# Designs tried in a protein design run: peptides against a protein of PDB entry 5CWW. Part 12

Target 1, 194 residues: chain A of PDB entry 5CWW
Amino acid sequence: VPKLQGPFDFDLNPEDEQDDEVELKDIYVIGEKPRVADLMRGEEEELEMMKEDQHNGLSLNIICLLSTSGQVKICLDIDGVEAQWLPPRSKNKRLFAPPPEPPSLLTFQTFDTLKPAEVTPDGWPMFSEDATSPYSFYVTHPAGITYISLTPWVFRLESELQSDSEAGTEFRIDLLAKGQGSERDRIFTQTRTQ

## One batch from the design tools (peptide; made by RFdiffusion4, then SolubleMPNN)

Design b1_p9_7_s1 (from b1_p9_7, 3 letters changed)
Fold by OpenDDE base, seed 1:
Structure b1_p9_7_s1 (fold): chain B 194 residues (1-194), chain A 9 residues (1-9)
Amino acid sequence: as target 1 above (194 residues)
Amino acid sequence: STRVEKLED
């Protein structure tokens, strides 16, 4: 069981004993969108803009991990939910908050952006943002560019997180993970000049 | 374990 002693405890399900030390090359974080209720304390003008953007983003942080092989792992910070549900501890106790336990990351999806023949030892895949959507991004590699969108599941997941039924949330998330995954589209392929 | 979605050659 490779304990990635990173600051993230990956509950890597032990059954993928492929101890392939996934050499991570890049990390892309999609921050949680503030709940509309938390924004209700802000200026009325920001509230109107966010109401028009009816596409309320996910209330969880998303952590995307990219390996040298062009494999992407989409992880959810589930501890962030519990921390938001914890009533704000009263200001006055400078209790030495125990060092925040590293967030538990739930792997939602894992997919390749490169074909086996495109993987190179010196390959440097990188994330880049999509300026048009907070839930879309690109993976760039010398072999090609892949567009990724989390939109097929993010809004469904948010709807589940907003449901009053805490019971079965993990089961419903698992069903979402087994359903329609992230969009993956190769927008550019480098022609190998012979 | 989430199955890795591989690209076929």
Scores: peptide ipSAE 0.362, ipTM 0.883, DockQ to the pose 0.563
Fold by OpenDDE base, seed 4:
Structure b1_p9_7_s1 (fold): chain B 194 residues (1-194), chain A 9 residues (1-9)
Amino acid sequence: as target 1 above (194 residues)
Amino acid sequence: STRVEKLED
C-alpha cells in the first residue's frame, strides 16, 4: 500500500515572510531510491548490471512545491537522513509508537518558472514527470512549459550523504545548495495572440 | 534566506 506522505510541516523560515501568501497549487514527490545493496540481496546477476547504472539516485525524498505564481521550491526530507544513519532498528513493532513526527523539510532551492508578466491570478501551473529521468520534470503553465532537472546536484548530494565524515556535512550541503542549482529551461512559450 | 532565482523580463 503506497503510504500517503503528508501533511508536511514546512518550517517556512519567517524571514521569507514576503507578504505574498504563496498559494501552493501542486506537489511533486521524487521518492528515495532503495539502497541497491538491500534490493540485490539474492540476485547477484542483476547486481552487475545495476552497478553499471552509475546513476545511484538520492537516498532522500525530494518534495517539490509549486505556487500559483509558478515558483518552485525544492525541499529535501532530512528525517530520512537520520533514518539512514540509524542502524536498522530491530522489527520490534512498538504498538504505541508516538505518531511519527512530521517530516522536517529542508529547502534546497527556490526558483521561478514564470516571468512577472506571465503570472496570472487564474494561472494553474502543474508538475508532470519526465518519463526518461526520475530526477527531471516539467512545470506546465498556460504561458509555457519549463523543463527542470535536479541532476546537477543530486549525485553530488548523494555522495556527501554516503560519506563517513559527519563533521562538516551541513556546511558541505549548504555549499552544494549555493553552488550549481537545478537546470531550468523554458522549452515552450505560448505566443500571446493579441 | 533561500535566494529566489527570479526570471528577468
Scores: peptide ipSAE 0.365, ipTM 0.885, DockQ to the pose 0.541
Fold by OpenDDE base, seed 2:
Structure b1_p9_7_s1 (fold): chain B 194 residues (1-194), chain A 9 residues (1-9)
Amino acid sequence: as target 1 above (194 residues)
Amino acid sequence: STRVEKLED
């Protein structure tokens, strides 16, 4: 269970600090999958099953944020990357370790699940898991239900994070963020019976 | 700033 300890500092680009207090209604966390190399310390049989799931999940935590307006922000916990790439600082227990800096969240994608006419002041959108995929979920609102899948990019991102070439990784991740985003499909729309 | 992908009416 990823213990989300502490406030996340969103490096929100200061241009998105538009004063619209986006009231967050729900949070959905997709925990990082353990790397196959870390699982190799377990029973050999579990290793074979995880190799057959060729879709090794993302080695980063994903934080999904949902606003009252039905806007979803997909954020990545980058501190998971730093912990992997920073050489293990020597375990010298210096008594005064500065408090761990709150995890830095990178906004990967932002999208609406509601049309402007569907947004209501009393609307309470909620996340719901998809039992068939850890990287898919639903946004439920009185106006309708939207299916979301991160699968179009998550496996490509993981491939970049696992690449031995540190050179250009940041550039390739930026290209992924600008490229094909999450799948978004309205699976149900509530007909307003007049 | 990530571009917000809006839904059109």
Scores: peptide ipSAE 0.364, ipTM 0.885, DockQ to the pose 0.556
Fold by OpenDDE base, seed 3:
Structure b1_p9_7_s1 (fold): chain B 194 residues (1-194), chain A 9 residues (1-9)
Amino acid sequence: as target 1 above (194 residues)
Amino acid sequence: STRVEKLED
């Protein structure tokens, strides 16, 4: 269970301080997939089935944030990367471990699911899961339903994270964020009865 | 700054 121990410090670039108080309405979390190698050290038979699922999931937690306006922000828990590369700190319970620093979230992508004319003050957008994919979900609003898929970039990001190069991880993530973003498809629009 | 992908009218 990913323990979302908030608060998340958003490195909100101070230039995006547009005065619009983005009120968050919902949060959707996609937990990291554990490394197959660490789980399977005991069960050789399950290793073959997981190898055929060539779609190794992302080794980072993904935090999706939804505003009242239907804006989605996709954030990555970067501290999860550091935790994978840090040699397992010997479980010597140092009694005085400083409180774990709050996880740093990197904003990967931000996009709207509503048109300006569909945004309402009483609108309650919500996330819902896609039972067919852990990296896909829906945003539901009275105006319509939008399908979102992270699959266009998740597997590319994982391949970069698995590279032996510790240096330039942030730079490679920034390049991926500037590339092909998440899939966004409006699957249902509520007909305005005039 | 990650550019917000807006929906066109």
Scores: peptide ipSAE 0.362, ipTM 0.883, DockQ to the pose 0.534

Design b1_p9_7_s2 (from b1_p9_7, 4 letters changed)
Fold by OpenDDE base, seed 3:
Structure b1_p9_7_s2 (fold): chain B 194 residues (1-194), chain A 9 residues (1-9)
Amino acid sequence: as target 1 above (194 residues)
Amino acid sequence: SSRVERLED
């Protein structure tokens, strides 16, 4: 798993420079699934079992960011896509690999998990994993627990990334981001004892 | 800009 080490350069659209210093409280990373074809060059029998898992996961790392206000930002590490298109650098050229550019994160979706009245200065929202799915997780806050699933778009995005068309990947990702977003369901709400 | 999906009160 490539450890995403370094400052993420968020291509934050400058129009979303609303002065609200979004204080990040937690980060949740969903690692890329390796391509079955790259794993299976050795063991033919495991190929049939992994084909039955019809839902090949996303070949990109997903970085989820959580603010103090319970806002979730879903980001994609698109450098993994570009690296697949880069012709295999022939082993022999001691070309100084340019210093690894910081990973470029594309913001896919942003959504709130808390209502305005549930946001508190001392609130500490946290991510937790869903043991049943690598593309689902929870946001826990004193006000409640929200289930999140990326499954509505992850498989569509992977299908687009596996398409033979090199051109327009960014445009297709933007169309997917404008389509059906992540599932968000409040599974628990703390009753305010009046 | 991806519109922030807010929760209504």
Scores: peptide ipSAE 0.427, ipTM 0.900, DockQ to the pose 0.559
Fold by OpenDDE base, seed 4:
Structure b1_p9_7_s2 (fold): chain B 194 residues (1-194), chain A 9 residues (1-9)
Amino acid sequence: as target 1 above (194 residues)
Amino acid sequence: SSRVERLED
């Protein structure tokens, strides 16, 4: 299991300095899917199974952050994008690899899973995976359970990242982020027993 | 500004 050892340098846009010290409680990572080209080196049988999985996943790591207030921040590890634009590093093993630069995270979307009246100081929201979808997950809190799906944008983003058009990629990604965001559905609400 | 999508009561 690759231990994502932080620290992540969040380029927190300073304009989102809402003084609310966002206390993070949980992190959920959706790993990048291997490139089809790297899988083509495997046995022919795995290739047929991957052709049926028509939904090639995102070639970037997704990092989801969850606060005590039930706020979810969806971040993209864009170091993988920069590495795609970088000419193939010549195999010169520089003995002193500079310490790996902390991964640059781009905030794609931020949303709440709790209403203001549901936020409690002792609330402990947690992520859990959806075993049926790699790009869907749940946020569980004592007040309720929220289903989240990244499928509305993840495949469009991957298509953009695979496009040969360098020009306007950032603009098109920004349009995707401002467009249809993640699906968010409250599947369970705990009835306040008076 | 990444607009936080808040839930209304």
Scores: peptide ipSAE 0.428, ipTM 0.900, DockQ to the pose 0.562
Fold by OpenDDE base, seed 2:
Structure b1_p9_7_s2 (fold): chain B 194 residues (1-194), chain A 9 residues (1-9)
Amino acid sequence: as target 1 above (194 residues)
Amino acid sequence: SSRVERLED
């Protein structure tokens, strides 16, 4: 698992710079899946197993952020995209490579997992994985458990990233971000026994 | 701005 070490610069839209210091409680990272084409250089047997996983995962890292209020922010590490679009800088070994710029995170979606009445100052929401899907997970809070799935958009986004058509890719990604977001389902609600 | 999808009470 590549340890994303470092401050992430959030290209937060300046309108979302509401000064409310959103206290982050947890981070969940979904690592990029290697492209089948990059794996095809290996043994033929691994190729058959990866073809059965017809759902080629996203070639970008996904960073999920969870606040004290149960708000989830889904972010994409776009450095992998920029590296593809940047013309290959000539391998001039300039001795002083500038320090790698911190990875830029693009916010794809933001949603709440708690109702306003469920938010507590001492609430500690946490992520947990779904063993059945790499693109699904849970948010657990004392008030309840929410299932989240990124599957509605992840495969469409990957299809756009793999498209040879550079023309309109940004526009189509923007349409995906504005379209159907992540699945969100409250699977358990704690009954307040009065 | 990504519209925050809030839950209604």
Scores: peptide ipSAE 0.425, ipTM 0.900, DockQ to the pose 0.573
Fold by OpenDDE base, seed 5:
Structure b1_p9_7_s2 (fold): chain B 194 residues (1-194), chain A 9 residues (1-9)
Amino acid sequence: as target 1 above (194 residues)
Amino acid sequence: SSRVERLED
């Protein structure tokens, strides 16, 4: 029974049932960027500023999870997408809307930032933001620092989400997930003084 | 398929 730790129902694929042993240490959230269409209802000046920001970010929230072992899981909040693709359920005002179901997270990618020999029981990996990009961040551990960038796929994913083609969206997202993943670069390694 | 990308020693 996957122990869902937290307010997120991880639809963890059954292959992730081995994650019952993964102790999470940190969470990093990349908030969704406002849609240009929602800004089109605003003042023309806000529209011009967002056009100059040539990199329209992802319209989904990204939830990054970090384990004690330095494993990173990149998850997407797809509830905002499902709400767009699901035909409007009939306006039967059920007086008791069930409490909003916890957000469904799709695991996009899972990768290690530490080698097995670098994992320590007292190791406390942490996320840190990159001031140069909202879609890049660092994992800091006593053994070293790893740079991570989601930029190889984020903009491609957004282009797919904005496509009017309902058919094959899941297949195209699966192809993106199997394609070029996140950039991962060890920028610093702590010299183990013997 | 949630393939974990591991680092080798």
Scores: peptide ipSAE 0.424, ipTM 0.898, DockQ to the pose 0.626

Design b1_p9_7_s3 (from b1_p9_7, 4 letters changed)
Fold by OpenDDE base, seed 2:
Structure b1_p9_7_s3 (fold): chain B 194 residues (1-194), chain A 9 residues (1-9)
Amino acid sequence: as target 1 above (194 residues)
Amino acid sequence: STRVSRLSD
């Protein structure tokens, strides 16, 4: 039987402790891409061909959160949320195993898709996938549609995660988070029919 | 701290 997962702890920046109860309306998950090398251990010739085309996706799950205000929060699953199953009814339940710490999500980026004047109390923004890229998606709101792409940083982050240099990795990831954000383009704006 | 990128009016 699958185990219910969550709640997730958000490493929220203390500055984003704006007590405004951000009402979440939608969640979009981009699953981790397996390393092709791990999948194709038996097919050396195909491995070389795939290495060239390997836009190696991120080895971390990405969790995107969307609020009523059109705010998008990009979170990274750094602990690796695996499918958990209910523990078998083994008689020898060691009663005293501390509950596993809930998986922590790292907030990588937060951005708005709506202008303040476009925010409505009854707004219902939603995510939708981009069929052309696993790291791109749309936010649809009555006021308009925004295209979002994580590609500006995803591949750089993956390169950093795969680097053998443990030294400075955290610093470089922090620089990535502060650097070039996700691509964000309003592709459609609903004209208010006066 | 990821700064919230707001859209300007």
Scores: peptide ipSAE 0.054, ipTM 0.770, DockQ to the pose 0.592; fails the geometry check
Fold by OpenDDE base, seed 5:
Structure b1_p9_7_s3 (fold): chain B 194 residues (1-194), chain A 9 residues (1-9)
Amino acid sequence: as target 1 above (194 residues)
Amino acid sequence: STRVSRLSD
């Protein structure tokens, strides 16, 4: 039985705590790239070809959160939430292991997909995947459809994560977060029949 | 602080 993972502690910068209870409507998870090296134990030649052609996806899970207001929050699973299986109900060992600290999510980017005038109290925005890219998706709302792509920063972030220098990694990630954001394009707007 | 990118009216 898969273990219900959560609650996730958002390392929300304390500055983000002041905004009103953002009602989340949807969640979209982009899984980490499988370690091809671990899967292809034995086919070294295919592994090399896959390394060349694979614009190597991010080694971290990305968790996208969508609010009623159409706000998207891009979070990174820095701690690497390994899929925890519920331990089999073995009878005896009350291992009073303190519950592992909930994994911390790093908020990388936050952006709106709706204009203030498009926000409705009964709005129900939803994520949908882009079949052409694992790092692109759509936000659908009654007011319109927005295309989002994480490709402007994902590969740069992966390069930083693969760097041997732990020193300054946080600073470089912060620079990436402040740099070129996610691509955001409104591909459809519902004409309000006045 | 992650800067929220808002859409202009």
Scores: peptide ipSAE 0.055, ipTM 0.771, DockQ to the pose 0.555
Fold by OpenDDE base, seed 4:
Structure b1_p9_7_s3 (fold): chain B 194 residues (1-194), chain A 9 residues (1-9)
Amino acid sequence: as target 1 above (194 residues)
Amino acid sequence: STRVSRLSD
């Protein structure tokens, strides 16, 4: 049985003081890339081929949050939340270690998928996957459909995370966050019948 | 400051 994980603490940058209670409507999780080195023990040739693929994905989980207003928040699980399973019934109750501190999620990007005039009180935006890429998805709203891709930064971030140099890592990650954002393209707009 | 990228009208 999967263990319920959370609540997650969001390290909200305090400067986004817009205390507008962002009512979340949907969540989309992009799982971390498998540790190929651990899975491919003994398949060195296939491991090398996978390492050469620049598109191996991110070693961190990505949590996408969607509000009623169509705002998307991209969060990174820096602490590496592993899927926890409830222990099978029979084994000794190890002393409840204090519950590990809830993992902190880093807000990497925030962007809107709707124009202000498209936001409705009864709007129900939803995520859907892109079958062609694990790092691309759609936001569907009655006003339209928006394509989103994280590919402009995700592979660069992975390269940074794999770097042996601890020096300047935080600075380089901050530059990535401020640099080229996620791709966002409105692929469909619903014609308002006047 | 996470720069919220807003869509203009």
Scores: peptide ipSAE 0.055, ipTM 0.771, DockQ to the pose 0.562
Fold by OpenDDE base, seed 3:
Structure b1_p9_7_s3 (fold): chain B 194 residues (1-194), chain A 9 residues (1-9)
Amino acid sequence: as target 1 above (194 residues)
Amino acid sequence: STRVSRLSD
């Protein structure tokens, strides 16, 4: 049985502690790409062909959060939240294991998919996958559909994570977060019947 | 804190 994961501690920058309780409506998870080299240790020939076309995706899990207002928050799982299964009934809970520290999610980006005039109290925005890319998805709302792509930064972030230079990694990641954001394109807008 | 990118009216 999968363990309910959470609560997640969001390192929300204290400056954006706007008292407005952001009601979350949906969650979309983009799993880390497994290192193909580790999975395909037996098929050397197929590995070489896959290496050329494999834009190696991000080695971190991405957690996307969607609010009632259509705000998307892109979070990175730096600590590597492994799929936790409920421990089998028979293992004596070692009473003394410190509770695992809640995984820290790093907020990488936050953006709106709805205009203020499109936000409704009864709005129910939802995520949907893009079958063409693991790093692209849609936000659907009665007012419209927005295409989102993380590709502008995901591959750059991965290259940074794979760099042997421990020095300055945090600074370079911060620069990436402040740089070019996710691609956001409104592909459909519902015409208000006057 | 990453700045929230709002849509223009």
Scores: peptide ipSAE 0.055, ipTM 0.770, DockQ to the pose 0.553

Design b1_p9_7_s4 (from b1_p9_7, 4 letters changed)
Fold by OpenDDE base, seed 2:
Structure b1_p9_7_s4 (fold): chain B 194 residues (1-194), chain A 9 residues (1-9)
Amino acid sequence: as target 1 above (194 residues)
Amino acid sequence: STRVERLED
């Protein structure tokens, strides 16, 4: 069970601090997939099943936030990367390790699932999983259902995180964030019977 | 700031 430990501090760009108090209605977490290399220490049989999942998932936790307005914010737990790249802190139990800083979330993408005319004060959008893909999900609202897939970028991001070239990784991740985002398809729209 | 991808009416 990924222990979501503590409130995530959003490294919101100070420009996003001016966005009105976005009332969050739901949170959807996609846990990090273990690296195949870490599982390779186990029995050979688990190796074959993981090879069939050719799509090694992202080694970062993904946190999706849903507002009352149907806005989705896709966030990445970057501290998961630092924990992997931080040289093994010498096992000296420093008695007074400062409390671990809350995990910093990087906003990767923000998008609406509702049109302005579909937004209602009483709207309660919710996430639901896609049983066919760990990186796909639905946003359900009384006005309609939107399918979302992170697959267009997740595997590219993982490839960058696994690249031995530390040089330019941050730049390439920034290019990915500015590039092709998540797939977003309205699969159902509720017809207002007048 | 990530650009909010809005839906058009």
Scores: peptide ipSAE 0.406, ipTM 0.897, DockQ to the pose 0.541
Fold by OpenDDE base, seed 1:
Structure b1_p9_7_s4 (fold): chain B 194 residues (1-194), chain A 9 residues (1-9)
Amino acid sequence: as target 1 above (194 residues)
Amino acid sequence: STRVERLED
């Protein structure tokens, strides 16, 4: 059952005083890949095939947010990792367990898919999946289509998350965020008919 | 604060 994720508390860094209420139009979620250890409960043969697929995806959920202006915000669900490391809460459904705190989302990257002159008040940007890659997707707008790939950083991030050193993980993630970001390619631009 | 990567006109 997909856990109803939300409401998300965005640690909006308060210094982005542009309280431009980024009107969100769409959300795209890239679910965490199951840990190989959780797959090991299946048939050994499928497990060997998945181990050979060296494309171990990210163990974090990725939440992509799209504004009316075509701005994309890539967020990581960090609490999802901690929740997986939390020992299985003892079967005692304490009736009065406080509601689980909403997951904290870390903003990894923010980028525009539209030029300022392409932004329209009636614009309806939307996400669509790439059937060829779980870490790639498209943003479609009347002005054009932008291909986005998270592959430049997602595998490096997973390698850092799998490191035995829990200390400095946040710092290493910040370094990755400042490094090579997501690939962003305009694959189609609508010709303005004069 | 992650810098917004804007497209230039």
Scores: peptide ipSAE 0.408, ipTM 0.898, DockQ to the pose 0.558
Fold by OpenDDE base, seed 3:
Structure b1_p9_7_s4 (fold): chain B 194 residues (1-194), chain A 9 residues (1-9)
Amino acid sequence: as target 1 above (194 residues)
Amino acid sequence: STRVERLED
């Protein structure tokens, strides 16, 4: 379980500091999938079954943030990438390891789940999991329920992270962020009784 | 800047 132990420094590009104080209401974390190779060093037979599950999940933690207005921000813990490529730090408990720096979060995507007319001052949107997929979830609001899936980009991102090229990872992630985004589908809308 | 994908009314 990745212990998110710190304030996330959002490298929020200062140009999006429009004065709208985005009040956060909920957080949803999708933990990194362990690399099959690290788990399977002992059990060769289960390796074949997990290879048939063609969709190895993302090796990064995903942090989803939800505002009062129903805006979702998808963030990636990019420090997880560096930790995978760092040679196994020799288990020498250097007593004076500086406190681990807070994880750097990269904003991958931002999208609304509510129309402007559906936003209410007392709105309390919440995340809920999809039992069928670790990369899918729901946003529930009094105005409606929105299904979200990260599957359109998660597997492409993982393929890029598994590439032998350490150089240009940020650039490749930016290209993926500009490509096909998350799936967003309004599965229920509350009928406004006039 | 990541463009916010807004819903239209």
Scores: peptide ipSAE 0.406, ipTM 0.895, DockQ to the pose 0.556
Fold by OpenDDE base, seed 5:
Structure b1_p9_7_s4 (fold): chain B 194 residues (1-194), chain A 9 residues (1-9)
Amino acid sequence: as target 1 above (194 residues)
Amino acid sequence: STRVERLED
């Protein structure tokens, strides 16, 4: 059962005072892959299927946000990481933990899928999945279709998250974010027939 | 400030 994750309180930190009212039109969520260790308690057959999927997916949820202007923001749910690294707190202290703080989202990348001349007030961009990869998707707009793939960085990020070295993790993630970003290819452009 | 990757015309 996909855990209904939410509400995401997007603390859209208003400190990006860029007055550009980024109206969000769509959200695309890539759920975390289950840990092999959690599946090892299940049937051996499920473990074999996950081993054949040579690419262990990201242990974090990815939240993609799409604006009216065709801007995509790739966000990572980093609270999922802390839950992984925290030693299992002893089950018995049902201290009324304050309601879990809303998940903190880290913006990994932001990019446009439309040129300035393609942006229209009535434009309604939408996400759609790619059946070939859980880490690839399309942005469809009346002006065109853009293919996006997170595969250039997602597996490298997972490798860093699984590393036992807490020291320098933030620095290594920042290097990944500044490195090879998401693949972005315009696969179709609607010719404006005059 | 996250750099926005813009498309040029």
Scores: peptide ipSAE 0.409, ipTM 0.897, DockQ to the pose 0.521

